# Peptides against a protein of PDB entry 5KEZ, part 223

Target 1, 320 residues: chain A of PDB entry 5KEZ
Amino acid sequence: NVAIYNPFRPWWERYQPVSYKLCTRSGNEDEFRNMVTRCNNVGVRIYVDAVINHMCGNAVSAGTSSTCGSYFNPGSRDFPAVPYSGWDFNDGKCKTGSGDIENYNDATQVRDCRLTGLLDLALEKDYVRSKIAEYMNHLIDIGVAGFRLDASKHMWPGDIKAILDKLHNLNSNWFPAGSKPFIYQEVIDLGGEPIKSSDYFGNGRVTEFKYGAKLGTVIRKWNGEKMSYLKNWGEGWGFVPSDRALVFVDNHDNQRGHGAGGASILTFWDARLYKMAVGFMLAHPYGFTRVMSSYRWPRQFQNGNDVNDWVGPPNNNGVI

## One batch from the design tools (peptide; made by RFdiffusion4, then SolubleMPNN)

Design b2_p24_5_s2 (from b2_p24_5, 9 letters changed)
Fold by OpenDDE base, seed 3:
Parts: C-alpha cells; structure tokens; sequence
Structure b2_p24_5_s2 (fold): chain B 320 residues (1-320), chain A 24 residues (1-24)
C-alpha cells in the first residue's frame, strides 16, 4: 500500500493498495506465512481484510513511496506491480462531475464512482477479477480461513460473486478437504438508501451496522431506551437474518467518531458501558460476533472532531 | 484534508455517524 508520511503513517494507508504484494508495515510475506502457520497449528484462524474495490487515492503522488517499494502512478492509473492500467478502472463509467460518489441514493454512483477519491476498479472485467482472485488465492494457499471484503457496498454483488467463484478451497493442511473460505462483506445498510444488505447475502455474511448503533443507544439509555427492549434483539429489531449477520460493538472506523467514537457507538474509551455491550453481544446468540482489539491514541477534539483520528497503532518509525 | 488524500471510507463513515447522531 501507499506509505503516507503526512500525517505520519496513518492507519488508513493500509486501505490504499498499490499492489497485492504481501509486504507491508506489518511484515513481509515470509513473516506472514509463518504467522498463519503458527496460528493454524493452535486452532487460531486468520481472516484477511481484502481491499479489492479500489486502489490508492487519485491525489497521491506517483513514485515508489509504498510499503513494498513498488512503483505506482495514480494520475495515469498505472500500477505495474499488478499490473493495472487506465483500462482497469471505472473512470469512464462514473458520470459525476468530480469522479467521486456524490449521491449515495444513486446506487450506480456508489458502485461505479470513486469512494473519497480512491481509484475505483472495473470489477466487471475478467482481467481485474482474475488479478484479485489470484491475490486472494495466494492467501488461501498460505492458509488463511477467509476474508472481510472491504467496501462491498461499492461493488456490484455479481462482480463479487464472480471473484468468489474463482477462489480455491482452503488449505487441506489445516482445513477439511473441500472447505470454502469464510466470507463476510462490509456493507453499511442503516436503511434509507437503495443498496441493501440483502443484495449481498448470496456471497456470504454481511456486517450489521445497526447492531452496534442500536445497542449503543440502549446501553446509553438514549431516548428512554431500556435493556428490557432487547427481548426481541436481532431480527425483531429489523436486523438481517442471524445466519447472514456479522455483528460488532465497534470497528476501526466508527471508533473514531464524535464522543468516544461514533455518536452512539460504544468504544473502549467508555470502558464500563463498552464492557456491558460486548458482554451482551457475546452472550446473545444473534449473528457471528467480532470483538475489537484497539489501542489508545492522543485524541484532540476540535469542533467536536478528533483531529488525530488518523493515528495508527503503536509503531517503530512506521513499522509495527 | 484526509479526503483530499483519499482517506479510506470517509463517505461511508460520515453517513453512519450522521445516522447515529439522528438517533440521539
């Protein structure tokens, strides 16, 4: 991914890929392989956050400032380490003036335009699908158990399916023969927009963002909410079917909002309430649970916004 | 701004935050 130095190595640089090489600030491919092996040998499975909707931001300077030293040129859509070129992006499909998503009520914009300037890959192309599949299959062959698909809302479900159909079975050294990778898709569906979580059920589980949001309001006792209202927690609250849901109290994004993160979202910054929420989540049978492991950073609020929400985990000069 | 340098999921995060604030 892009190595960003202003601000200094933010957490979100990880989501600006310039190649699919497994050399990042976390380590090289050999170290990753070693970790996966050691984890699998003790029954701990690895799921990779796969950034496959886009490459890096269109405004990033060209050069070799990347975690693996690969050259890239966002301006010309040149990513030779893949390789991708201008033919592999949706620049010609997006009809907005900026080239970015401008209206989230337009499903076509959401999927064909750039997410906050991130160069949008043309996932309709078999070439692009194959390059992504090769990346994911390499990880599968190493021994990962599955994937979080980043920014799934911004990809057509059919394109995702086409990629998933190219995936290998899991490594038989640790998984039963014929096992398929575990897939969960990041889809933010809070209602009111045309894109629905149900559009993605066919590809795997989806993130249920209503879960943390609503649980936060209940635990915080906002608007007279009571714990007793959780009697029909899950589908009764309008959430996706339990067998399609991946649930969580907070994630890395909404942890960095107003207050102790998002407005209603509970985070480790509110330790007591957070423990209550996490405890409830783990005790309740709804959905597949994910527990957040984060870190403290020097929060500095200006006009209600943390100006240091970019800060990544503790590191040694950018290396974790 | 972070958006100018292609900050990840800025739009999605903002939408979520706005929604949550509306529930407050």
Amino acid sequence: as target 1 above (320 residues)
Amino acid sequence: SDDEIGRRDGGRYVELRKWMESQK
Scores: peptide ipSAE 0.035, ipTM 0.646, DockQ to the pose 0.064; fails the geometry check
Fold by OpenDDE base, seed 4:
Structure b2_p24_5_s2 (fold): chain B 320 residues (1-320), chain A 24 residues (1-24)
Amino acid sequence: as target 1 above (320 residues)
Amino acid sequence: SDDEIGRRDGGRYVELRKWMESQK
């Protein structure tokens, strides 16, 4: 991915890829392979956060300022380490003046235009699908068990399916023959927008963001909410079917929430309430559970927003 | 903003937008 130095190596630089090389702040491919092997040997499975909707930001300077030193040129849509070119992006398909998503009530914009300036891949093309599948299959062959698909809301479900249909079975050294990768898709559906979580049920599980938001209000006792109201927790609260839900109290994004409604999210900053929420989640049978492991950073609030929400994990001059 | 449209995706998108604007 792009190496960003202003601010200094933010956590979100990971979501600006320039290649599919396994070479980042976390280590190289050999180190990753070693970790996967050691984990699998003791029954711990690895799921990769796969950024496949886009490449880096359109305004990033061309050069070799990347975690693996690969050259890239956002201006010309040139990513030779893949390789991608101008033919592999949705520049001509997006109809907005800016090239970015301008209206989230327009599903076509949400999927065909750039997410906050991130170069949007043309996932309708078999070439693009194949390059992504090649990346994911390499990981499968190494021994990973599945994937989180980043920004799934911004990809057409059919394009995702086309990629998934190209995937290998899991590595038979650790998994039963014929095992399929575990897929969960990041889709933010709180209602009020045309894209729904149910659009993605055919590809795998989806993130249920209503879970953490509603649980937060209950645990915080906001608006007269009581724990007794959790008797019908799950589908009874309007959540997606249990067998399609990936649930969590917080994630890396909403842990850094700054806006209206985001304040309900519980995090490690409120340790007592957070433990209550996580304990409840783990005890309740609804959905597939995910527990957050994070770190402290020097928060600085201005007008209700943490201006340091970019701060990455503890590191040695950018290396974790 | 993302908050105005009801999205709960935290700082990644907001900070990315700010950073991108600073690069223009």
Scores: peptide ipSAE 0.028, ipTM 0.646, DockQ to the pose 0.602
Fold by OpenDDE base, seed 1:
Structure b2_p24_5_s2 (fold): chain B 320 residues (1-320), chain A 24 residues (1-24)
Amino acid sequence: as target 1 above (320 residues)
Amino acid sequence: SDDEIGRRDGGRYVELRKWMESQK
């Protein structure tokens, strides 16, 4: 991905890919392979956050300022490490003046235009699908158990399915023969937009962001909410079917106060309430649960915003 | 707004947007 130095190596630089090389701030491919093996050997499975909707920002300078030094040129849509070229992006398909998403009530724009300037991959092309599948299959062959698909609302469900249909079975060294990768799709659907979580049920589970938002409100006792109202928690609250839901109290985005759910989201910063919420989540039989494991950073609030929300996990091994 | 982008797409893209704007 793009190496960002101002601020110094923020956590979110990971979401500007320039290649599918397994070489990032977290480590190199050998280290990753070693981790996956060690984890699998003790029954801990690995699921990869796969950024496959887009490459880096269109305005990023060309060069080798990336993890592991891969060359890229956003201006010409040249990513030779894949390789991708100008024919592999939705520039011609997007009809907005800026090339970015301008109207989120237009599902076509949401899926065919650039998300905040990020170069949007033409996922309808078999070539692009195959390159992504090769990346994911490499991970499967290493021994990962599945994937979180980043920014799924910005991809056509059919394109996702086409990619998933190209995936190998899981590595038989650790999984039963014929096992398929576990898929959950990040779809932020709080209502009011044309794209719905149900559009993606055919591909796997989806993130239910209403879960953390509503649970936070209840635990905080906002708006007169009571714990007794949670008797029909799940589908009774308008959430997606339990067998399609991946649920969580917080994630890496809204943990920093500016994601889906806003101020209602409970985090480790509010330890007591957070433990109550996580405890309830684990006790209540709804959805596939995900527990957050994060890190502390030196928060500095200015005008109600943490100016250090960019701080990534600690790194002291020299890996870029 | 940043809050709207965060709600729709995730906070990471709010921060990405801010960074890209700072590069101009």
Scores: peptide ipSAE 0.497, ipTM 0.928, DockQ to the pose 0.802
Fold by OpenDDE base, seed 5:
Structure b2_p24_5_s2 (fold): chain B 320 residues (1-320), chain A 24 residues (1-24)
Amino acid sequence: as target 1 above (320 residues)
Amino acid sequence: SDDEIGRRDGGRYVELRKWMESQK
């Protein structure tokens, strides 16, 4: 991914890929393979956050300022480490003046235009699908158990399905023969927009962001909410079917206060309430649960916003 | 707005947007 130095190596630089090389701040491919093996050997499975909707920002300077030193040129859509070229992006498909998503009520824009300037991959192309599948299959062969698909809202469900259909079975060294990768798709659906979580049920589970948002309001006792109202928690609250839901109290986005759910989201900063919420989540039989493990950073609020929301995990001069 | 992007796409893209704008 793009190596960003101002601010100094923010956590979100990972979401600007320039290659599919397993060479990042966290380590190289050999180190990753070693970790996966050690985890699998003790029954801990690995699920990869796969950023496959886009490459880096269109305005990023060309060069080799990346975690593996790979050359890239956003201006010419040149990513030779893949390789991708101008033919592999949706520049000509997006009809907005800016090239970015301008109207979120237009599902076509949401899926064919750039997300905040990030170069949008032409996932309709078999070549692009194959390159992504090769990346994911390499991970499967290493021994990962599945994937979180980043920014799934911005990909056509059919394109995702086409990629998934190219995937290998899980590595038989650790998984039963014929096992398929576990897929959960990040879709932020709080209502009011044309793209729905249900559009993606056919590909695997989806993130249910209503869960953390609503649970936060209840635990915080906002708007007269009571714990007793949780009797029909789950589908009764308008959430997706339990067998399609991946649920969580917070994630790496909304723990910083400006993600889906806003101020209702409980985090480790509110330790007592957070423990209550996580305890409830683990006890209640709804959805596939995910527990957050994060880190403390020096929050500094200016005009209601944390100016240090970019701070990444503890590191040694940028290396984790 | 930042809140809208955060709600729609995720907080990381709020931060990415700010950074990318600074590159212009």
Scores: peptide ipSAE 0.499, ipTM 0.928, DockQ to the pose 0.860

Design b2_p24_5_s3 (from b2_p24_5, 12 letters changed)
Fold by OpenDDE base, seed 1:
Structure b2_p24_5_s3 (fold): chain B 320 residues (1-320), chain A 24 residues (1-24)
Amino acid sequence: as target 1 above (320 residues)
Amino acid sequence: SDAAIGERDGGRYVRLRKYQQSLL
């Protein structure tokens, strides 16, 4: 991914890829392979957060300022480490003046335009699909069990399916022969927009962001909400079907007041309430549960916003 | 309503707006 220096190496630089090489501040490919092997050997499975919708920001300077040293040029859409070129992006398809998504009520913009400047890959092209599949298959062959598909809302479900159809079976050294990767898709659907979580059910599970948002309000006792109202928690509250839902109290985005859920989201900063919410989630039979393991950072609020919400996790691989 | 809960952030990746701000 790109190396961002202002602010200094933020967590979100990880979501600006310039190649599909497995060398970042989290480690190199050998270290990753070793981790996957060790985890699999004790029954711990690995699911990769796969960024396949886009490459880095359009305004990032060309050069080799990346975690793996790969050259890239956002201005010319040149990513030779893949390789991608100008033919592999949706620049000509997006009809907005800025090239970015401007109206989230326009599903075509949401999927064909740049997400806040991130160069949008032309996933309709078989070439692009194949490059992504090669990346994911490499991970499958290493021994990962599945994927979180980042920014799925911004990809056409059919394009995702086309990529998934190219994927290998899981590594038979650790998984039964013929096993398929576990897929869950990040889709922020709180209602009010044309793109729905149900659009993606055919590809795998979907993140249910209503879960953490609503649970937060209940646990906080906002607006007269009571725990007793959780009797029909899940589908009875208008959430997606249980067998399509991946549920969580918080994620890395909304933990920082980003993405979805606003101030209702409970986090480790609210330890008592957070424990209550996580405990309830694990006890109640709805969806596939995910528990957050995060880190503390030096929060500094200015005008209601944490100016240090960019701070990434500690690392021992140095500045690479 | 669900819309009200998400009004502050919407359905957007706020973290990426911070990326844009870093370029200013």
Scores: peptide ipSAE 0.038, ipTM 0.691, DockQ to the pose 0.277
Fold by OpenDDE base, seed 3:
Structure b2_p24_5_s3 (fold): chain B 320 residues (1-320), chain A 24 residues (1-24)
Amino acid sequence: as target 1 above (320 residues)
Amino acid sequence: SDAAIGERDGGRYVRLRKYQQSLL
């Protein structure tokens, strides 16, 4: 991915890929393979956060400022380490003036235009699908158990399916023969927008962001909410079917006070309430549960916004 | 510039703030 130095190595640089090389601030491919092997040998499975909707931001400077030193040029859509070129992006499909998503009530914009400037891959192309599948299959062959698909809302479900149909079975050294990768898709559906979580049920599980948002309001006792109202928690609260839901109290995004749930989201910053919420989640049978492991950073609020919400995990000069 | 992307666009957070507004 892009190595960003201003601000210094923010967490979100990981979501700006320039290649599919397993060479990042977390380590090289050999180290990754070693970790996966060691984890699998003790029954701990690895799921990769796969960034396949886009490459890096359109305004990033061309050059070799990347975690593996690969050259890239966002301006010309040149990513030779893949390789991708201008033909592999949706620039010509997006009809907005900026090239970015401008109206989230327009499903076509949401999927065909750039997410906050991130160069949008043309996932309708078999070439692009194949390059992504090759990346994911390499990970499968190493021994990962599945994937979180980042920014799934911004991809057409059919394009996702086409990629998934190219995937290998899991590595039989650790998984039963014929096992398929576990797929969960990041789809933010809080209602009020045309794209629905149900559009993606055919590909795998989806993130249920209503879960953390609503649980936060209840635990915080906002708006007169009571824990007794959780009697019909799950589908009774309008959530997706349990067998399609991946649930969580917080994630790396909304932990920083932005987006799905906003201020209602409970985090480790509110330790007591957070433990209550996580405990409830783990005790309740609804959905597939995910627990967050995060870190503290020097928060500085200005006009209600943390100006340091970019701060990445504890590191040694960018190396984790 | 790299700095402009982080500061101006807020990385992935711009869309997230949009989603927050939909809850209001």
Scores: peptide ipSAE 0.033, ipTM 0.667, DockQ to the pose 0.078
Fold by OpenDDE base, seed 4:
Structure b2_p24_5_s3 (fold): chain B 320 residues (1-320), chain A 24 residues (1-24)
Amino acid sequence: as target 1 above (320 residues)
Amino acid sequence: SDAAIGERDGGRYVRLRKYQQSLL
């Protein structure tokens, strides 16, 4: 991915890929293989956060400032380490003036235009699908158990399916023969927009963002809500079917105080309430549970926003 | 508005837009 130095190596640089090489702030491919092997040998499975909707931001300067040293040029859509070129992006398909998503009530814009300037891959193309599948299959062959698909809301479900149909079975050294990768898709659906979580049920599980948002309001006793109202928690609250849901109290985005649940989201900063929420989630049989493991950073609020929300995990001069 | 987008979607989207501008 792109190496960002202003601010200094933020966490979100990981979501701006320039290649599918396994060289990042966390280490090289050999180190990754070693970690996967050690984890599998003790029954701990690895699921990769796969960024396949886009490449890096259109405004990033061309050069070799990347975690694996690969050259890239956002201006010309040139990513030779893949390789991708101008033919592999949705520049001509997006009809907005900016080239970015401008109206989230327009499903076509949401899927065909750039997410906040991130160069949008043409996932309708078999070439692009195959390059992504090759990347994911390499990880499967290393021994990962599945994937979180980043920004799934911004990809057509049929394009995702086409990629998934190209995937290998899991590595038989650790998994039963014929096992398929576990897939869960990041889809932010709080209602009120045309794209629905149910559009993606055919590809795997989906993130249920209503879970953390609503649980937060209940635990905080906002709007007169009570713990006793959780008696029919799950589908009874309008959430997706349990067998399609991946649930969580917070994630890395909404832990930073805005979006996809807003102020209702509970985090480790509110330790007592957070423990109550996480405890309830783990005890309740609804959905597939995910627990957030995070870190402290020097928060600095200006106008209600943390200006240091970019701070990444503890590191040694940028190396994790 | 960016604020409206940030409310409906993940905070990452709004932050990324802000940070993209800083990279110009």
Scores: peptide ipSAE 0.036, ipTM 0.707, DockQ to the pose 0.714
Fold by OpenDDE base, seed 2:
Order: C-alpha cells, then sequence, then structure tokens
Structure b2_p24_5_s3 (fold): chain B 320 residues (1-320), chain A 24 residues (1-24)
C-alpha cells in the first residue's frame, strides 16, 4: 500500500493499495505464512480484510513511496505491480463532475464513482476479476479461512460473485476437503438509500451496522430504552436475517466517529458499558459475532473532532 | 446522503459529528 507520512503512517494507508503483494509495515510474505501456519495449528483461523474495490487515492504522488517499494502512478492509473492501467478503472463510467460519489441515492454513482478519491476498479472486467481472484487465491493457498470484503457497498454484487466463483477451496492441510472460504461483506445499510444489504446475501454474510448503533442506545439508556426491550433482539429490531449477519459493537471507523454509526457507538473508551455490550452480543444468539481488538491513542479533540483519529497501532518508527 | 454529511479524511469517508445523531 501507499506509505503516508503526513500524517505519519496512519491506519488508513492500508486501505490505499498499490499492489497485491503481501509486503507491508506489518511484515513480509514469509512472516505472514508463518503466522497463518502457527495460528491454524492451534485452531485459530485467519480472515483477511481484502481491499478490492479500489486502489490508492487519485491525489497521491507517483513514485515508489509504498510499503514494498512498488512503483505506482495514480494520475495515469498505472499500477505495474499488478498490473493495472487506465483501462482497468471506472473513470469513464462515472459521470459526476468530481469523479467522486456525490449522491448516495444514485446507486450507479455509489458503485462506479470514486469513494472519496480512491481510484475505482472496473470490476466488470474479467481481467480485473482475475487479478483480484489471483490475490485472494494466493491467500487461500497460504491457509487463510476467508475474507472481509472492504467497501462492498461500492461494488456490484454480481461482480463480487464473479470473483468469488474463481476462488479455490480452502487449504486441505487445515480444512476439510472442499471447504469454501468464509465471506463477509462490509455494507453500510442504515436505510434510506437504494443499495440494500439484501443485495449481497447471495455472496455471503453482510455487516449489520444497526446492531452496534441500536445496542449503544439501549445500554446508554437513551430515549427511555431498556434492556428488557432486547427480548426480540435481531430480526425483531429490523436487522438482517441472523444467518446473513455479521455483528459487532464497534469497528475501527465508528470507534473514531467515522463511517456508519453515531455517538451511540460503544467503545473501549467507555469500558463498563462496552463490556456490557460485548457480553450481551456474545451471549445472544443472533448473527456471527466479531469482537474488536483496538488500542489507545492520544486523542485530541478540536471543535468536536479528534485530530489524532489517524493514529495507527503502536509502532516503532512506522514499523508494527 | 452520506456525502452530504461527511468529508474526506485520508481517503476514507468521515461523517461530520454534528450529523451523527441523524444516522440513528
Amino acid sequence: as target 1 above (320 residues)
Amino acid sequence: SDAAIGERDGGRYVRLRKYQQSLL
């Protein structure tokens, strides 16, 4: 991915890929293989956060400022380490003036335009699908158990399916023969927009962002909410079917007030309430549960915003 | 829309805090 130095190596640089090389500030491919093997050997499975909707930001300077030193040029859409070129992006398909998503009520913009400047891949192309599948299959062959698909809302479900149909079975050294990768898709659906979580049910599970938001209001006792109201928690609260839901109290985005969610979101900063929420989530039989493992950072609020919300995990001069 | 209540931060979408309550 792109190496960002202003601010200094933020967490979000990982979501600006320039190649599919397993070479980042967390380590190299051999180290990753070693980790996967050691984890699998003790029954801990690895799921990769796969960034396949886009490459890096269009405004990033060309060069070799990347975690593996790969050259890239956002301006010319040149990513030779893949390789991608200008033919592999949706620039000509997006019809907005900025090239970015401007109206989330327009599904075509949401899928074909850039998410806040991130170069949008033409996932309708078999070439692009194949390059992504090769990346994911490499991970499968290493021994990962499945994937979180980042920014799935911004990809056509059919394109995702086409990629998934190219995937190998899981590595039989650790998984039963014929096992399929576990897929969960990040889709932000709080209602009011044309893109729905149900559009993606055919590809795998989907994130249910209503879960953490609503649970937070209940545990905080906002608006007269009571824990007794959680009797029909799940589908009874308008959430997606349990067998399609991946649920969580918080994620890295809404922990920082980003993305989907509001002030109701509970985090480790409110330890007591957070433990209550996580405990309830783990005890209640709805959805597939995900628990956040985060870290403290020196928060500095200015005008209601944490100016240090970019801070990544503890590191040694950028190396994790 | 999300675009109306958010801004760009490091290539990721960030919702403005003043509109967070409207998302619930």
Scores: peptide ipSAE 0.028, ipTM 0.654, DockQ to the pose 0.089; fails the geometry check

